# Designs tried in a protein design run: peptides against a protein of PDB entry 7PB4. Part 317

Target 1, 105 residues: chain A of PDB entry 7PB4
Amino acid sequence: KMLNIKEYKEKLLSTLGEFLEDHFPLPDRSVKKKKKNIQESSVNLITLHEMLEILINRLFDVPHDPYVKISDSFWPPYVELLLRNGIALRHPEDPTRIRLEAFHQ
Target 2, 218 residues: chain B of PDB entry 7PB4
Amino acid sequence: DALQMAVGYFEKGPIKASQNKDKTLEKHLKTVENVAWKNGLASEEIDILLNIALSGKFGNAVNTRILKCMIPATVISEDSVVKAVSWLCVGKCSGSTKVLFYRWLVAMFDFIDRKEQINLLYGFFFASLQDDALCPYVCHLLYLLTKKENVKPFRVRKLLDLQAKMGMQPHLQALLSLYKFFAPALISVSLPVRKKIYFKNSENLWKTALLAVKQRNR

## One batch from the design tools (peptide; made by RFdiffusion4, then SolubleMPNN)

Design b2_p26_7_s1 (from b2_p26_7, 12 letters changed)
Fold by OpenDDE base, seed 5:
Structure b2_p26_7_s1 (fold): chain B 105 residues (1-105), chain C 218 residues (1-218), chain A 26 residues (1-26)
Amino acid sequence: as target 1 above (105 residues)
Amino acid sequence: as target 2 above (218 residues)
Amino acid sequence: SSLKEQLLRLMVEELVILEAELRKLE
């Protein structure tokens, strides 16, 4: 039973990865190159897949404080996407922290 | 060949320079239609054309005609179906196209090479039950896809709520009966023992084509 | 909400449920 669930999870993760790449890709960095002066703080934006992994892991690894601090690596449109669809919740007292919805409870 | 040229036209889109864009489109569409109904399409051709039909690249009339011609020579790739479902989510296709897609998916279900990834989309299909136009076809699809692991308490509640709203629809009863089979403890309501599960014989638009495909693959 | 976004939610929901089941079995 455990093996079957693991296999199913892996397949779902693979499908999700492909889905996210196709439909929710990161914006091409190429457009912002022209304005010289702003220190390209090369904030490496993470993919939506990576963001979801962080949120899922936090939900289960630290169930008493399942909130993740929004870093500069979090693309704002992804954060908004997760919040508006009820996938993530903003911390009531700290708008810089979000959690994954506990769909299993 | 003529089919490759037609598929290439739909894939690359109309080249701006042709004065008779509509005639060219119709020519290529007829080529696809003729081959699809006579011989079926290869899995690669279905992959390309199915995505085009659901992407919103062309008008609804063209998309409908393409989708009606998605007849396999042998098999349909599961990946093509997953991609198609992803396009349904983007909302660029018409309601009629969505209905046609689900009808197509049910009709072609046995010709899909694998079901593993499609089964992962169970939740997506289940959510589409709320659409009155899709509900009969989605119920049929879910009847084909449902495994014991998919039967969850929240889905049972949703089905019962849907039954309360829509009444005792035969397609919904069929799905509920399957749910009761897998998880009898979750459905306390006595469902009428219908001996025959009748999904409306929606005149399978592909009945003749499917018979031909089965005959060729024997 | 776009069907795309609904699909995303459903996939995430399923992942969370699966993860919870796995954690119960460890």
Scores: peptide ipSAE 0.650, ipTM 0.580, DockQ to the pose 0.555
Fold by OpenDDE base, seed 3:
Structure b2_p26_7_s1 (fold): chain B 105 residues (1-105), chain C 218 residues (1-218), chain A 26 residues (1-26)
Amino acid sequence: as target 1 above (105 residues)
Amino acid sequence: as target 2 above (218 residues)
Amino acid sequence: SSLKEQLLRLMVEELVILEAELRKLE
């Protein structure tokens, strides 16, 4: 039973990865280079897949404080996407922290 | 072989600015069509071509022709279906292509190797009921997928609202009857006991091909 | 919400449920 669940989870993760790559790709960095003046905060944006992985892991690893601090690596449209769809919740007292929805409770 | 070359063409796209791009495309499309209707396609070929048809890589006419020839030799991979559904969300395909896909999905439902992941997409399919063009085919699909666990109060309300809007459509009635079977307490309305569940024969486009597939797999 | 966003939610929901089940078995 455990093996079957693991295999299914892996398959779903793979499908999600492909789905995210196709439909929610990061913006090409190439377009922002033309405006010279603003500080090249070369912040490496993470993929939506990586963001979800962080959120899922935090939900289960630290269930009493399942919130993740929004870093500069979090692309703002992804954060808004997750919040808008009820996939993530903002911390009631700290707007810089978000958690994954506990779909299993 | 000719089929591999044709599939490769659709996957990689037209290489060089050959003046005969349209002729080459037509040649490869005919190759795929011929093999699909005669022998069916391998699961891997369906995986590639189905994604192409829904990705918006080609025009609507080409996509329609590709979808019409998505006939399996043996089985269709569930993964291919899940990927295809993901493309429906992006809006790169026409409304007619979406309708054709759902018709295809219903027609080919028994040839899909697994249904565990497809069952997880129940909510997505249910959300598509709001599209008037898709509604008949989505109802049929949901009729095939619905489990007791899928029958929730909010979905019952949505179905009843759709019935109020669209009238007592046979496809809605069929789905509601199934919902009542799983959760009689959620549906207080007396549904007419229809002796025959009637869905539009979505299979008509592939009827001959499906018979051939069943004969080969016997 | 777009169908795309709804699909994303459903996939994530299922992943969370599966992860919870795995952790209970462990």
Scores: peptide ipSAE 0.650, ipTM 0.547, DockQ to the pose 0.483
Fold by OpenDDE base, seed 4:
Structure b2_p26_7_s1 (fold): chain B 105 residues (1-105), chain C 218 residues (1-218), chain A 26 residues (1-26)
Amino acid sequence: as target 1 above (105 residues)
Amino acid sequence: as target 2 above (218 residues)
Amino acid sequence: SSLKEQLLRLMVEELVILEAELRKLE
């Protein structure tokens, strides 16, 4: 039974990964607008897949504080996407923290 | 193998340098069509081609033709269906392609190897009921998929609302009757006891092919 | 599209459920 669940999870993760790549890709940074001066804070944006992984892991690894701090690597549209769809919840007292919805509860 | 070359062409896409792109495309498409209708396609071939048909990589006409020839030799992988559904969401396929996909899905439902993941997409399919063009086929699909656990009060309300808007459609009544069977307390409305459930015959496009598949697998 | 976002939710929901089941078995 455990093996079956693991296999199913892996398949679903793979499917999700492909789905996210196809439908929710990061914006191509290719539009180097030449504006000179703003220090390219080279913050590497993480994929939505990576973001979800972080959120899922936090939900289960730290169930008493399942919130993740929104970093500069979090693309704001992804955060908004998760929030508006009820996939993630914002911390009631700290808007810079979000958690994954506890769908298992 | 001609089929492998054809599938490879669709997978890799047209090589930029070919002057006769349309002729090459047509040749490969005909190859796929011929094999599909004659022998059916392997699950792996369906996986590749179904994804291509819904990805928007090619034009609507090509996608439609590919989708029409998604005839299994034996089985269709559930994973292929899940991937296909994911493409429906991205809006790269036409409305007609979506309709065709649901028709295909209903027609090929028994040939899908597993239903566990498809059942998880129940909510997604249910949301598609709001599309008037999809509604008859989605109702049929949901009729095939619905379990007691899927029958929720909010879905009942949505179905009743839809019935109020669209009228008493046979496909909607069929689904509601199933819902009432699973959760009679949720549906206070007296549904006419229809002895025969009538869905639009989505199978008509593949009737001959499906008969052939069944004969080969016997 | 609202549909792709709904699908995303469903996939994540299922992943969470599966993860919970796995954690219970571990």
Scores: peptide ipSAE 0.654, ipTM 0.549, DockQ to the pose 0.487
Fold by OpenDDE base, seed 2:
Structure b2_p26_7_s1 (fold): chain B 105 residues (1-105), chain C 218 residues (1-218), chain A 26 residues (1-26)
Amino acid sequence: as target 1 above (105 residues)
Amino acid sequence: as target 2 above (218 residues)
Amino acid sequence: SSLKEQLLRLMVEELVILEAELRKLE
């Protein structure tokens, strides 16, 4: 039973990865080059897949404080996407922290 | 090849400069339809055209005609189906297109090469049970997909709630019976012993085409 | 909401449920 669940999870993660690459890719770095004045914040943006992984892990690893601090590596449109769709929730007192929805509860 | 030209037209889109865009579109659409119904389409052609039909690149009438001729020569790639589901209603997909897609998916289910990725979309299909127009076809699809691991208490509750709202529909009873088979402890309700599982097969748009495909692959 | 976004939600929901089940078995 455990093996079957693990295999299913792995397959789902793979499918999600492909889905995210196809439909929610990061913006190409090349487009921002033309407006000189925006400080080239050298911050490497993480993929939506990586963001979700962080949020899922935090939800289960620290269930009493499942919130993740929004870093500069979090692409703002992804944060908005997760919040808008009820996948993530913003901390009521700290707007810089978000949690994954506890769908298992 | 006329078919390759037609598929290429749909993939690349209409060239702006053609004065008679509608005639060109109709010509290519008829080419695809003729080949699909006579010989079936290759998996690669289905991959391209199925995605086009559901992406919203063309109007609903064109998308409907493309979807109706998604008949395989041999197999359909599971990846094509997953991509198609991802495009379902990303745009203004009509309710009729959704119904047609689920009908197509059920009709072509045996011709899909693998089911592993489709099984991962179980939750998505299950959520579509709430749509009254989709419910009969989704029940049939879920009947084909359901494994023991998919039978969860919350899904049982949802099915029972749907039954309370819609009544004892044959397609819903079929799915519930399968759920009871996999997880008898979750379904305490006595289900009528139906000797034959009946899904509405009578209106399979592809019945003749599917018979031809089976004959060619034998 | 686009079907794309709905599908994303459903996939994440399923992942969370699966993770919860795995952790209960561990």
Scores: peptide ipSAE 0.649, ipTM 0.577, DockQ to the pose 0.565; fails the geometry check

Design b2_p26_7_s2 (from b2_p26_7, 12 letters changed)
Fold by OpenDDE base, seed 5:
Order: sequence, then structure tokens, then C-alpha cells
Structure b2_p26_7_s2 (fold): chain B 105 residues (1-105), chain C 218 residues (1-218), chain A 26 residues (1-26)
Amino acid sequence: as target 1 above (105 residues)
Amino acid sequence: as target 2 above (218 residues)
Amino acid sequence: SSLAEQQLRLMVEELVILEAELRKLE
């Protein structure tokens, strides 16, 4: 039973990865090259898949403080997407911290 | 090959310069329709055309006609179905196209080569039960996909809520009966013992084509 | 699109449930 669940989870993660690449890709870095003046914020944006992985891991690894601090690597539209769909919640006292919704509870 | 030219036209899109865009489109669409209904389409052709039909690249009328001729020669790739479902999420297709897709998916279910990835989309299909237009066809699809591991208390609650809203629909009863079979402890409600499961005949649009495919593959 | 976002929610919900089940078995 455990093996079957693990295999199913891995398959679901793979499917999610493909889905996210197709529907929620990071903006192509290529378009910003022409306008000179915006400071090359060298911030490596993470994929939505990586963001979700961080949030899921934090939810289960640190259940007493399941919140993740929003870093510069978090693309703002992804954060907004997770929040507006009830996938993530903002910390009530710190808007820079978000947690994954505890769907298992 | 005329079919390859037609598929290539839909894949690459209309070249801007031709004054007779509509005539060219109609010619290629008729080519695809003729081959699909006579011989069926290869899995690769279905992969390309199904993606196009749901991408919103063409108008609703064209998308509907393409989707209606997604008849396999042998098999449909599950990857094509997964990609198609992903396009449903983008919302560029009409409600009628979504209904047609679910009807197609139910009708062609046995021709899909593998079900493992489709089974992973169970939750997505289940959420589509809330759409009154999709609900009968989604129930049928879920009836085909449902395994014991999919029968969860929260899904039972959602089905019962839908039943309370929509009444005792035959397609909901069929799905609930299957849920009760897998998890009798989760469904305390006495379901009427229906000897026959009644789904809307989604296959009616492809009945003749499906018979022909089955005969060719025997 | 609203539908893609709904699908994302459902997939994440399922992942969370699966993870919870795995951790209960460990």
C-alpha cells in the first residue's frame, strides 16, 4: 500500500510538473533585454513546481510553523495565484509569510 | 499525402497571404473528416489535431468539427488526452466544446492505450461535476475511472451535495452505486437497486465509426 | 484561466492528501 501511494505521488508530481510547464511557465528572460534601465535584478526565479515543493515540505516538516517567507525568488504572480485560489494562506500577522492550505486536515 | 498537408495546415496555421483562407480551411477540414470516418486517424495525427481543437487557435465551429473527427485507426495516446485536459484548464474553448470533449473521451475510452496518467486527473474530472452541462458525462467518465483508492469521504459528501441540488439523477446514482460498492461504510443512504446503469449515450455521435474501428482491429 | 487555476488547486490538494497518507504509514 505504501509503495503504491509513493508511486502514485511520483506520477502525480511528474504530471503536475508537465502541467505547470505548459500552463504556468516562467516568463521568458529574453524579452527584458531591450529596455536597458531596469536594474538587472539577478534574482533567479524558481518554477511554480519548486515553489509548491517548498510549501508542501514546510507544511509537513514543520507543522507548528508551516509558513514560508516569500523570497525574491518567488515570482509575485505565482504567489498571487496560490493565494487567490486558496492553495496558500498569508500569515495573519506577517504578509511576507505564506503557508500551504492544510487540505488533509 | 493529402492528410499530411491538412494536418500540417492546422499545425502551422493559415498563411496570412491567401485570399481564400476559408476555402483552404474547408478543404483541409473535409480531408481530415473523410480520412477519419473512413480509416481513422493515427495516434500522432490525433495528438496534433486534438491539441489544436482545444487550444483556441481556431473558431468554435472549426474546433467542433475537428473534435468530432478524432476517430482513432487503432489507439489514442494517453499523453494526447492529458494535453487535451490541460487545454480545458486554459479556458479558451467554448462550453459546447468541453461537453463534446467529455463525450468524446467517454466514447473513445477503450481506445486509449494507457490509463495511468488519466487516473491521476481523477480530481480534476471530479471538480467538473459542478458544471450542470458536464455532470452527466463526467459521471460516466468517473464511473469508468473510479478505483477503490479514489473513493474518499470528501468526494462522497460532494456527490451527496450534488444529489441534493440536482435530485436523484441516473448518472449520479450510477456513480454513487459504484462508490458504495468500493466503500459501503461511507454511504449510509439506501440507494435504489437499479439493475441497469443509465448514462446518456455519449457514443451515439461515433457509434458507426466505433463499430468500424472495432471491425478493422479484429 | 480560472479552470487551469482550479485544476492546480485540485492537484495540490491531492498531493497534500497523499503526503499525509504517506507520513501516517511511516
Scores: peptide ipSAE 0.655, ipTM 0.433, DockQ to the pose 0.555; fails the geometry check
Fold by OpenDDE base, seed 2:
Order: structure tokens, then C-alpha cells, then sequence
Structure b2_p26_7_s2 (fold): chain B 105 residues (1-105), chain C 218 residues (1-218), chain A 26 residues (1-26)
């Protein structure tokens, strides 16, 4: 039973991830703004799916410190989206850390 | 052919320069409608048009008309349904379009080639039970999709809470009865033994068309 | 759209609840 639930969850996440990618796509890197000096910080942005996966995992793996540090791989509009909708919360003392809302509680 | 031109019009969008945009749109809509109701649409045509209907590319009236004529000649691709559900999540379609989509999905359920990926969307559909307008149709869909593995304590609680809020709705009772069948230990409440399952007649919009499809595929 | 954002919230909520149930069963 547990294995089936786990497999179901994983498949659900995958399906929803694809959906999120289709509807909340990352910006195409092709807008090479010609401005010379901004180091093309080769920062690989993660998908919204990957971001949510990280946040969900942290919430359950480290319940006493469920906060994730915002990395350069986090697309700012996604962070804003999550915060605006009450899906994520910013750490009260460290604005660089966010947690997923504990909806199960 | 006329159908390919019509589908191509919806896919590519209106060419900017035509003064008679509305007449052209209407012509192509009528073409799609006529073919769909007479012969049904190919799976590829449904894939394209269903996506368009839910994408918000066109106005609600156009989307509604397209969705109403999503009648298969033979089968509907599961991938088309998954894509359609993805558009529901984006929320560019009206509430009425969502209702119509769920009605369509229930009506066309047997014509979907596979259900593996649709079953993975169970949680998404279940979350939509909170929408009062969708609830009857979502219950019907969930009744068709529910497996033993989907029956979890938290979902039972949610259904019971919903029943407490909305009353003993026939569609909720039908779903709860199925849940009790799969997991009797999770539902301590005595459910009335219903001899007949009562869902809203979502099929009524397509009843004639569905009969025709079944006759052609025999 | 506001509706899309609401749907996202509902989806995440469901995922969190599902994960919690899974963890209770492990």
C-alpha cells in the first residue's frame, strides 16, 4: 500500500510539474540584452516544479527548520508568486529564506 | 479540405488584415461544428481544438462553441485531456468553460484511449470539489476514476466536511458510497443504500452525438 | 491570472496533505 501511494505521488508530481512548465515557463534565455558587462551569470534557473519539490521536501525532512535559502537558481517571479499566494512564507528574520506553508497542519 | 482550413485558422490565429474577421471566424466555427456533429473529429483535430478552447486564445463564446463540438470520430487522446487540464490550472478560461469541460470529460470518458495519466490527476480533480459549480461533475468524474489506492483518510474527511456544508447531495453520496466500498473502515457513517446512482445528466448535451459515434465504431 | 494562482495554491495544498499522509504511514 505504501509503495503504491509513493508511486502515485511521484507520478502526480511529475504530471503537475509538466503542467507547471507548460503554463509557467521559464523565460527564454534568448533575450540576450546586448549590454556587454552583465556577466552572463550562467545560473541555471530551476522550474517551478523543482522549486516546489525542494520546498515540500524541506518542510517534511526538517520540520524544525523548514526554511530554504533562496539561491540564484530561483527565478524571482516564482518566489514572488508563491509568497503572494500564501504558498510560501518568508523567514521573519532572514529575507533570503522561505518556507512552504504547512497546509497539513 | 474545409475542416483542415478551419482547424488551421484556429491554430494559427486570425490573419490581422482581414476586415471580415468575425465572418471568417463564424465560417470556420460552422465548418468545425458541422463536421464534428456529422462525422466526429479525428484525435489530432480534438487535440488542437481542445487546447485552443481552454487556452483563452479566443473569447468565451467561441471557446464554448469549440468545446461543445469536441466529438470524437473514434478516440480521444489521453494527452489531449492532460493538456486540457493543464489549461484549467492556468485559469484563462471562464467558470462556465470549466463546468462545460468537466461535463465533456464525463461524457467522453469511455472514448479516451488511456486513463493512466488521467488517474494521476486525481488529486487535482479532488481539489476542485470545493468549487460549488464544479462539485457535481467532479464527483461524477471521481466516481469514474477512483481506485482503492485513492481512498485516503484525509480525502474521506474532506468529503464528509463537504457533505456537512452542502448537505446530502446525491453526487456526494455516490462518491462516498464508492469510498466506503473500497475502504469500509474509513467511513463509520451509515450511508443510505442507494439502488441507483444519481449524477447530473452531463451527457445530455452530447447524447445524440455519442449514439452516432457508438454506431460508427461498431 | 488570479484564478491560475488560486489553482496553484490548491494543488500545492493537496500535495502537502498527501505528503503528510504518506509520512504518517511510513
Amino acid sequence: as target 1 above (105 residues)
Amino acid sequence: as target 2 above (218 residues)
Amino acid sequence: SSLAEQQLRLMVEELVILEAELRKLE
Scores: peptide ipSAE 0.655, ipTM 0.433, DockQ to the pose 0.357; fails the geometry check
Fold by OpenDDE base, seed 4:
Structure b2_p26_7_s2 (fold): chain B 105 residues (1-105), chain C 218 residues (1-218), chain A 26 residues (1-26)
Amino acid sequence: as target 1 above (105 residues)
Amino acid sequence: as target 2 above (218 residues)
Amino acid sequence: SSLAEQQLRLMVEELVILEAELRKLE
């Protein structure tokens, strides 16, 4: 049973990865926006897959405080996407923290 | 406005009396193309022109050019897409136009305002998988549209049969993997885990235009 | 797309459920 679930999870993760790459890719970094002085904070944006992984892990690893602090690596549209779709919830008192919805509960 | 005149020309059709019909047509087509690629088209303009492109009112060359410039300024109306699909059913457009339409639909999918009615057309799109020329693009479209409720045993069988006929095509594998995700009990076959989904439509004709639209709407 | 977003939710939901099941077995 455990093996079957693991295999299914791996398949699901693979499918999710593909799905995210197709539907929710990061914006191409290569568009040299003209030098407006926006501090190019060299912050490497993480993929939505990586973001979800962080959120899922936090949900299960720290169930009493399942919130993740939104870093500069979190692309704002992804955060909004997750919140809008009820995949994530914002901390009621700290807007800089989000959690994954506890779908297993 | 030059664009309004151009759209009006396509909507009303060529006035019979113009000796230079081809020059006038080309002028208006260039106007539409220029505006579409530069600024995008309003939803209303896309509604009109998309319908014209698929209605068979003009020749295939003109229809192809119109369809290639169906670039939104902001959004595409779902109703426009539904109407367009209705024209596909009538069969007045060429096979090449159908292919281009599906490519366009996939490329512009995120700019369509709603998907509820389009999702109701799932069965129609699925039936188009049998067309070898359409199959790669339809698979991509279905990959975007597929919900759990769409995954039916008969569709699984059809996909497996299609795979048996066409071989393990990347676009079919992508769709089957999604089907297996939603209904693992229906697909006993082990599907290869692909790290990357490959759809032929990833390099669409509108890549540069879409980037421009996204930049303007940020 | 709204549809893609809905699918994302379903996929994440299933993933969370599976993760929960795995952790119960571990």
Scores: peptide ipSAE 0.652, ipTM 0.414, DockQ to the pose 0.337
Fold by OpenDDE base, seed 3:
Structure b2_p26_7_s2 (fold): chain B 105 residues (1-105), chain C 218 residues (1-218), chain A 26 residues (1-26)
Amino acid sequence: as target 1 above (105 residues)
Amino acid sequence: as target 2 above (218 residues)
Amino acid sequence: SSLAEQQLRLMVEELVILEAELRKLE
């Protein structure tokens, strides 16, 4: 039973990855190479897939504090997407922290 | 050959310099239609053309005609179906194209080489039940895909809510009956014992072509 | 919300449920 669930989860993750690449790709990095100042740290944006993985892991690894701090690597439109669709919730006292919705409860 | 040139045209798009763009498009579309209905298409050709039909690269009329001729010679690749479903989520195709796709998917279900990845898309298909135009065909597809592991309490609630809104539709009753078979404890409502499952004949558009495919593959 | 966004929610919901089931078995 456990093996079957693991296999199903892995397959679902793979399908989700492909889906996210097609429908919610990161913006092409090529456009922001306009000349302005060197100092804005080339923040490597993570994929929506990676963001969801972080949120899911935090939900189960730290159930008493399931919130993740929004880093500069979180593309703001992805954060808004998750919040708007009820996939994630903002911390009531700290708007820089979000959690995944506990769909299993 | 003429088919390869036609597929290549749809894949690469119209060459800018052609004065007769519409005539060229029609010529290639007719080539694809003729081969598809006569012999069926190879899995690779279906992979390319199915994605094009759902990508929004061409107009609705062209996409509809392409999708109607997605008839396999032998098999359809599961990967092609997964890619096609991903395009449905982007919303670049018309409502009529979505309906046609689900009808196609049900009609061609037995010709898809594998079902493992398609089964993982169960949640995506289930979400489309809320669309009144899609609901009959999605119920049929879900009836073909549903395993015991897919029957969850939240999905049962959604189906019952949908039945309350739409009434006791034959396609919805068929799916609920299957759910009750896998998880009788989740469905307390007595469902009428239907001797015959009634789905809309999704195969009607391809009936002749499907018979020909089955005859070639015996 | 777009159909894509609704489907995303459903996929995430399923993943969370599956993860919860796995954690109960461990």
Scores: peptide ipSAE 0.656, ipTM 0.433, DockQ to the pose 0.498; fails the geometry check

